# Peptides against a protein of PDB entry 4Y8H: the designs that were tried, part 56

Target 1, 222 residues: chain A of PDB entry 4Y8H
Amino acid sequence: TTIVGVKFNNGVVIAADTRSTQGPIVADKNCAKLHRISPKIWCAGAGTAADTEAVTQLIGSNIELHSLYTSREPRVVSALQMLKQHLFKYQGHIGAYLIVAGVDPTGSHLFSIHAHGSTDVGYYLSLGSGSLAAMAVLESHWKQDLTKEEAIKLASDAIQAGIWNDLGSGSNVDVCVMEIGKDAEYLRNYLTPNVREEKQKSYKFPRGTTAVLKESIVNICD

## One batch from the design tools (peptide; made by RFdiffusion4, then SolubleMPNN)

Design b2_p20_5_s2 (from b2_p20_5, 10 letters changed)
Fold by OpenDDE base, seed 3:
Structure b2_p20_5_s2 (fold): chain B 222 residues (1-222), chain A 20 residues (1-20)
Amino acid sequence: as target 1 above (222 residues)
Amino acid sequence: SAAEAEREALQAEVIARELA
């Protein structure tokens, strides 16, 4: 997995690869690693896919209830605190590493959370097995006052570095843009670098090639 | 800057305490 977050002048971008692996096997080529906590608060998950999904859904539900009770837009720091407390309670038994990002009435925010509940703050972050490759790109090209477009490009370039250099990362790039004063923009499969070019040459398969009649992709994220 | 990150973290803590 490669996940990244990048702050820009008016918001925050998160991005992720879409490869799911079970040991040496690619289990899913188009796994969603970006999760909605609230309309304007999203996270990217690394580690155990089931754990990242379960924890983000739980916190999402609690944030929704809290928002309804307070009649206020949820804050990123509230989501962060709830995630931190939950992960700390389980003392690393939940294998979730998260980049949490969003916009709220206080501005744009970008945080990371480790499995034991430690948190970091930054203008750019990377986690997962491809994080070193991603960080090399981020460190080289990050600057203050990025535009939205520059931040999307930087995040996507960082994810691609993970895809190219990490066996645990691959396939497509998902992006979520959270800009102040706007709705979140979830860009599923923003980049699809591994789309097999339609082989222009119809290779007549030799006699005996079995046509694939049905392909069922079973998401084995459990 | 580290100082801005600290201010954001402190604001986050203060806000988290006010919402708790």
Scores: peptide ipSAE 0.017, ipTM 0.457, DockQ to the pose 0.032
Fold by OpenDDE base, seed 1:
Structure b2_p20_5_s2 (fold): chain B 222 residues (1-222), chain A 20 residues (1-20)
Amino acid sequence: as target 1 above (222 residues)
Amino acid sequence: SAAEAEREALQAEVIARELA
C-alpha cells in the first residue's frame, strides 16, 4: 500500500493506490483505500484492510451521531482523537495505519495515526509499504502555497512512485480533494496507468492460420 | 516547519479536548 496526504493553499488532498494483496497474490486490483468519515473528512488506510475499514466506519458512525447531537459540523481533530483513542486501546493489535484529512470550520487539516495510536502532523505525509518512495517525491517537490492542481499532481506522482517501486502497491490511483468552502471531490481511479490500451486489432485469425512465433535459420554449412 | 506542524497538532488536540 501507498497512501499520501498533501496540504495546499485552500485545502488538503489525499491519495492511495488500489492494490490489495493476500501474501504474494494480488487479490484485488481496484481496492478502495480512501474512506469517508464524514462528508468533508476522509481517511486513507494502510495495514490490514479489514481493520482500517472497520475502524473508519465505526468512527464515522460516532462522528455522525456526535454531529447530530451537538448540531455542529464535525471537526477533523475530533475524528483524530476518536481514532487515536481507539487504536491506543488495542495497543497495536489493530493493524491500522491512517492518514486523516479534511476541512471544517477551523480550516484544513492533515494528520497521520500509527497502529499504537501515535499521531503526526505535517504539510505532506506518506504511509504504507511504498511510503519511502512516495516520501522521496514529496520531499523533492513539495513547496509552500501549492495550488489545488499542483497538490493533486504531487500526490498522484508520489503514489505512482510507490506503485513503481513497491510490490505491495499497484494498479490505479484514487484521489480525494477537500477544499475549504466546497464539497469533497472523490476522484476514483484518477489515474489508471496499468490499463492496457485495448488492443484495437482483433487478432481474429481465420481458422487454419498457424501463427509462426519464431523462425530460426540455422546455416548447416559445415 | 515541523515546529509549526507540532503547534497545529497541539492546537488541534486542545480543540478536540474542548469538544469532547
Scores: peptide ipSAE 0.017, ipTM 0.490, DockQ to the pose 0.033
Fold by OpenDDE base, seed 5:
Structure b2_p20_5_s2 (fold): chain B 222 residues (1-222), chain A 20 residues (1-20)
Amino acid sequence: as target 1 above (222 residues)
Amino acid sequence: SAAEAEREALQAEVIARELA
């Protein structure tokens, strides 16, 4: 997995790859790793997919209830605190690593949470097995006052670095953009770099090539 | 950047405490 977050001048972008693996096997080429906590608060999950989904759904439900009772838009920090407390309670037994991002009445926010409940804050973050490759891109190209478009590009480039350099990462790039004063924009399969181009050239074997007696198409789940 | 990140973290903690 490669997940990233990038702050820009008026919001925050998160991105993720879409490969799901079970050991050496690619289980899913189009796994969704971006999860909605609230309309304007999203997270990217690394680690056990079931754990990340369960935790984010639980917190999302609680935040929704809280928001309804208080008549207030949920805050990213509230989501962070709830997630942190939950993960800390289980002392790393929940295999969830999260980048939490969003916009609220206090501004745009970007946080990370580790399985033990430790948190970090930054203008750019990466987690997962491809995080080092992603971070190399982020550190090289991040600057202050990024535009939305620059941030999307940077996040996507960072995910692609993970896809190309990490065996645990692959397939497509998902993006979620959370800009102040706008609805969240979830861009599912924003990039599909590994879509095999339709083989344009049918290699007709020249006359005299031995007849293929048996064709076995083995789907190599790369 | 580290100092700014620390300030943001501190602000986030303060805000989290005020909302708790």
Scores: peptide ipSAE 0.016, ipTM 0.467, DockQ to the pose 0.034
Fold by OpenDDE base, seed 2:
Structure b2_p20_5_s2 (fold): chain B 222 residues (1-222), chain A 20 residues (1-20)
Amino acid sequence: as target 1 above (222 residues)
Amino acid sequence: SAAEAEREALQAEVIARELA
């Protein structure tokens, strides 16, 4: 897995690859690793797919209840705290590593959470088996005051670096953009680098064709 | 900068405490 988050001038973008593996086998080429906690708060998950999905759904439900109770828009830090407490309670037995991002009345936010509940903050983050390759791209190309388009490009380039350099990462790139004052934009399969061009040549040889292995033209000069 | 990230982390912690 490769997951990334990048802050830009008016919001935050997260991105993920779509490969799911079972041991050495690619189980799913189009796994969704971006999860909605609330309309404007999303996370990217690395680790056990079942654990990341279960945790994000639980926190999403709790955030919705909290929002209804307080009559306030959910805050990213509230989601972060709930996730942190939940992961800490299980002391790393939940194999979930998360990048949590969103927009709220206080602005745009980007956090990471490790399986034991430790948290980091930054303008750009990467997690998963492809995180080193992704981070190399982020560190090389990140700048202050990124535009939305520059941030999407940077995030997608970082995911592609993971796809190309990590066996655990692959297939497509999913992106979610959370801009202040707008609805979240979930871009499923934003990039599909492994789309096999339709093999123009049907290698279906008609039944009864024998492969000619060698042709020798002998000029018989009479 | 690392210093700005630390400030954001501290602010996030303060806000998280206020919401608890």
Scores: peptide ipSAE 0.016, ipTM 0.454, DockQ to the pose 0.032

Design b2_p20_5_s3 (from b2_p20_5, 14 letters changed)
Fold by OpenDDE base, seed 5:
Structure b2_p20_5_s3 (fold): chain B 222 residues (1-222), chain A 20 residues (1-20)
Amino acid sequence: as target 1 above (222 residues)
Amino acid sequence: SAAEEERKRLQEEVIARELA
């Protein structure tokens, strides 16, 4: 997995790859790793997919109830606190680590949460098995006062670095943009770099080429 | 940069206040 977050001048972008693996097997080429906690608060999940989904749904439900009761837009720090407390309570039994991002009346926010409940704050973050490759891109190209378009590009480039350099990352790039004063923009399959057109390689063997004795087609992708 | 460190500090302070 490769997940990233990038703050820009008027909001925050998160992005993720879409590969799901079970050991050495690619189980899903189009796994959704971006999850909505509230309309303007999203997270990118890594670790055990079932754990990340269950945790984000629980927190999302609680935030929705709180928002309805208070008649206030939910805050990113509230989501962060609830997630942190939940993960800490289970002391690593939940294998989820998250990038949490969003916009609220106090501004734009970007946080990460580790499986044991520790939190980090930054202008750019990466997590997952491809995080080192992603971070190299982020550190090299991040600047203050990024535009929305620059931030989307930077986040996408960072995810692609993870896809190219990490076996646990791959397939497509999903993006979610949360800009102050706007609705969240979820861009499912924003990039599909691995859609290789099956080049029908016409293997024209020249006359006199040795007869193929045995062809075993091993479908490695199943 | 000093500006980035200051912004990070301010964000950490906001978190600390909300978590207190």
Scores: peptide ipSAE 0.013, ipTM 0.388, DockQ to the pose 0.036; fails the geometry check
Fold by OpenDDE base, seed 4:
Structure b2_p20_5_s3 (fold): chain B 222 residues (1-222), chain A 20 residues (1-20)
Amino acid sequence: as target 1 above (222 residues)
Amino acid sequence: SAAEEERKRLQEEVIARELA
């Protein structure tokens, strides 16, 4: 799994790969790892899919109830606290780690929660087996005052780095954009790098012919 | 704008509270 979050000037983006693995086997090529806690608060889940889904659903329900009770839009920190408390209560027995992000009346927020309940805050975050590769991209290209488009690109590039460099990550890239003053935009399969574009041109080559896609001749001057 | 500054302040306060 590779999950990332990136803050931009007016909001936050989270992204995830869509590969689900069971040991050495790809169990699902299009697993949804982005989950809605509330309309403007989303999380990216890693670890055991069942655990992440169960936790996020529970917190989502509680946040909804809390929002109704208080007559206030839910806050990301409230979701964070509830998730943290839940994960901490089980002391890591829940195999879930999350990036939690969203927008609320206090602004845009980006947090991570580890399985044992520890939390981090940052302008960019990555978690999962592909997180190191993703983080390398984030650290190299993150800057202050990113635009929405730049943040989406950066997040996607980071996920792709995870996909390319981690066997546990792969397939497609899902993105969720949470911009202040707007509805959340969930972009399922924003990138589908492994979807072989149906080659519009069926080149029937004779058996035994390997198509050369690109030949570059570099003259190495002695 | 004053509204942006207030939002930043509130955000910083929230972050500080969570890191505490």
Scores: peptide ipSAE 0.006, ipTM 0.365, DockQ to the pose 0.025
Fold by OpenDDE base, seed 1:
Structure b2_p20_5_s3 (fold): chain B 222 residues (1-222), chain A 20 residues (1-20)
Amino acid sequence: as target 1 above (222 residues)
Amino acid sequence: SAAEEERKRLQEEVIARELA
């Protein structure tokens, strides 16, 4: 897995690869690793897919209830705290590593949470087995005051670095853009680099043309 | 703008509280 987050001038972008593996086998080439906690708060999950999904659904439900009771828009830090407390309670037994991002009345936010509940904050983050390759791209190309488009490109480039350099990462790139004052934009399969271009070569060989795969000439010398 | 600066300040305060 490769997951990344990148802040830009008016919001935050998260991105993920779509490969799911079970041991040496690719179980799913198009696994969704971006999860909605609330309309404007999303997370990217690394680790056990079932754990990340279960945790994010639980916190999403609780955040919704909290928002209803307080009559306030959900805050990213509230989601962060709830996730942190939940993961800490299980002391790493939940195989969930998360990048949590979103927009709220206090602005745009980008956090990471490790399986044992430790948290970090930054302008750009990467997690997962491909995180080192992703971070190399982020460190090389991140700058202050990125535009939305620059941030999407940077995030997608970082994920692609993970795809190319990590066996646990691959297939497509999913992106979610959370801009202040706008609805979240979930871009499923934003990039599909491994989509085999439909071999446009309709090798419509006329009926009866057998492709000669191998020709061996045996000289029978008398 | 002043409003943007205030938002950033509030954001930093909230972050500091949650990460403490």
Scores: peptide ipSAE 0.013, ipTM 0.412, DockQ to the pose 0.025
Fold by OpenDDE base, seed 2:
Structure b2_p20_5_s3 (fold): chain B 222 residues (1-222), chain A 20 residues (1-20)
Amino acid sequence: as target 1 above (222 residues)
Amino acid sequence: SAAEEERKRLQEEVIARELA
């Protein structure tokens, strides 16, 4: 898994790969790892998919009830606190790592939560098995006052780095954009890099040529 | 602007409280 979050001038974007693995086997090529807590608060989940989904659904229900009771828009920090308390209660028995992001009346927010309930804050974050490759891209290209488009590109490039460098990450890129004053924009399969367009390259080879089906260059170091 | 700085300050205070 590779998940990222990036703050921009007027909001926050989160992104995730869509590969689900069971050991060495790809179980699902199009797993959704972005979860809605509220209309303007979303999570990206790493670890056990079932755990991340269950936790985010539970907190989402509680946030909805709280919002109805208070007649207020939910705050990202409230979701963070509830998630933190829940994960801490189980002390790592829930295999969930989360990036929590959103917009509320106080502005845009980006947090991470570890399985034991520790939290971090930043302008950009990455988690999962591909997080190191993603972070390298984020650290190299993040700047203050990113535009929405620049943030989406940066997040998607970071996920792609995870896909290319981590066997546990792959397939497509999902993106969710939360901009102040707007509805959240969930972009399912924003990038599908592995959709081999069957370029029917009809390579009409001249008669007498053999098609090379596979070339492997093995550098045998002496 | 002063209003933007105040918003950032308030946001930082809320974050600090929740991370403590």
Scores: peptide ipSAE 0.012, ipTM 0.358, DockQ to the pose 0.029

Design b2_p20_5_s4 (from b2_p20_5, 14 letters changed)
Fold by OpenDDE base, seed 4:
Structure b2_p20_5_s4 (fold): chain B 222 residues (1-222), chain A 20 residues (1-20)
Amino acid sequence: as target 1 above (222 residues)
Amino acid sequence: SALEEELRRLQEQIRADELS
């Protein structure tokens, strides 16, 4: 698995590969790893797929209820807190780690949560078995004040680096864009690369080198 | 379930914090 998050000037992007593996076997070439918590709060899941889905659905339901009771749009930090407490409570029983991202009335946010409940915050994050290759790309090409397009490309390139390097990562790239003042944009199979390269000596890819091969857009409203 | 109840409790705590 390779999952990434990248903040840009007006929001946040998360991306994931679509490969599911069972040991050395590719079980599913198009597994969805991006999950909706609320219309404007999404997460990228890694680890046990069933655990990730169950956690995110449960938190999503509770966040929705919270939003209704408070008459307020859901907050990313609320989702973070609930996820953190849940994962910490069941440490060792849930093999999930997440990148949580979204936009709310307080701005754009990007967090990661590990199975033991620890959290990180940053402008860019990478998790999963391909995270080292992805992080090499992110660290090489990240800059302040990224545009949406630059962030999408950067995230995509990072995922591709993970795909090319890691057998546990691969197939296609899914992207979710959460921009302030807009509906979330879920881009299923944003990239559908056909070629897996062997381990790269350098993971420094020029920005914008990732071509859009296939795009499917789902608009998410409040 | 126990898990749902725990999350409900957390939700209530968050709400309480926001109202304070």
Scores: peptide ipSAE 0.015, ipTM 0.478, DockQ to the pose 0.023; fails the geometry check
Fold by OpenDDE base, seed 1:
Structure b2_p20_5_s4 (fold): chain B 222 residues (1-222), chain A 20 residues (1-20)
Amino acid sequence: as target 1 above (222 residues)
Amino acid sequence: SALEEELRRLQEQIRADELS
């Protein structure tokens, strides 16, 4: 797995590879590792897929309830705190680690959470088995005041570096862009280096609605 | 410590926002 986050001048980008492996077997070549917590707060998951999904769904539900109760937009720091508390409470039982990112009334944010509950903050982050190769790209090319397009490119290049250097990472690159004042843009299979360009589906999430993303399983016919 | 300070700042901002 390779997951990354990159802040830009008006928001944050997260990206992930799509390979899922069980031992020596590639279980899924197009696994989705980007998950929505709220319309404007997303995470990139690494570790056990089941754990990542369970945690993000639980926190997403709680954040939604909190938002409804307070009549306030969800805060990234609130999601972070809830995730951290959950992972800390169940440390040793949950193998998931996350990059958490989003936009809220306080601005754009990028955090990471390790399985044991430790957290980091930064302008760029990478996690997973391909994280070292990804970080090399990020450190070499990150600069202040990145544009949205530059950040997407940087994030995708970092993921590709992870793919090329890690057998546990591969297949396609997914991207999610969270820009202040805009709906989140989920770019499923933004890059498909090994697959002839399947129709890239971009999903725009409307403001304030937790739209359930209909997962369309596109069977990649070989 | 840097993270903790940032989180503290953000939490204060959240509290201020909730009171407004």
Scores: peptide ipSAE 0.020, ipTM 0.502, DockQ to the pose 0.024; fails the geometry check
Fold by OpenDDE base, seed 2:
Structure b2_p20_5_s4 (fold): chain B 222 residues (1-222), chain A 20 residues (1-20)
Amino acid sequence: as target 1 above (222 residues)
Amino acid sequence: SALEEELRRLQEQIRADELS
């Protein structure tokens, strides 16, 4: 599993791979890992899919009730606090970690929560088995004042890097865009056109030529 | 931590919005 979040100039993007995996086995290639807490607050879940969905639904219900009671739009920080408390309370039972993102009257926000209760904040985040590969892409290409389109592409590229690192090509990416002043946009099965499947052109070399496959390890860590 | 400070800032902003 790979989940990412990316802030851009007017909002935040979260993305997740669509794979449900049991170890190295892909059980489902089209599983939604993005969950709506409120209309403008979403999370990307990793770990036990059932746990993530149940937790986010519970928090979503509570946030809705709170919003109705206060007559205010839900706040990302409120969702964060509730999620953190819930995950901490059930530490050891819920094997879930989340990226929580959204827009509210205070602006755009991006957070991560681990099952043991740790939280983080940043302009870009990645979690999951492919998080290192994803983070390499994010660190290399993130810049201030990203456009919406650049952020979507960056998030998608990061997820794809994570997918490639873990299981190779062939999985889709789900994206949710939360822009200030707009409704959330859920993009299921987002495909970036520039993913050149480097088809390993099997160069059939004639008999007797030693094909030295120069693996140029492009260390994306500049 | 940076997170705690950011959360504090956000909480203060929320309070300010509530008072307005």
Scores: peptide ipSAE 0.017, ipTM 0.463, DockQ to the pose 0.028; fails the geometry check
Fold by OpenDDE base, seed 5:
Structure b2_p20_5_s4 (fold): chain B 222 residues (1-222), chain A 20 residues (1-20)
Amino acid sequence: as target 1 above (222 residues)
Amino acid sequence: SALEEELRRLQEQIRADELS
């Protein structure tokens, strides 16, 4: 997995690869790792896909209720706090880490949360097995006052670096743009660099290979 | 509420950290 976040002059961009792996096997080439907490607050998940989705749904429902009760737009810091508390409470049971980003009445925000509940703040962040390669790109090309387009490009380039340098990352690039004063823009499959024509290489399984029947592939997005 | 005040403080701290 490679996930990144990049702040720009008027908002924040998050991006992720779409590869899901089960050990050495690519289970899903188009796993969605970007999740909506609220209309303007999104997260990029890494680790067990089921854990990430369950956590984000729980937090999303609570934030929605809170927003309705207070008649206020959800705040990124609220999502952050709830996620931290949840991840800390279930430390050792949840193998997920997240980039949380969004816009609210206080501005644009970008955070990362580790499985043990620690939080980082920055103008750019990367997590996952491809995070080092992604960070190298971010550190080299990030500047103050990025435009939306520059931030999307930078985030995408960082994900691509992760894809090229990490076997656990690959396939497509998803992007979500959260700009102040606008609706969130979710760009599913923004880039499809590895659309190798699935040459259906008929893997002629040698005679005697027992056809493994029903693999219930639980999409574990690493 | 106490929660809102805590969140406000956290937001202020976060902003301060981002600006530092």
Scores: peptide ipSAE 0.013, ipTM 0.416, DockQ to the pose 0.029

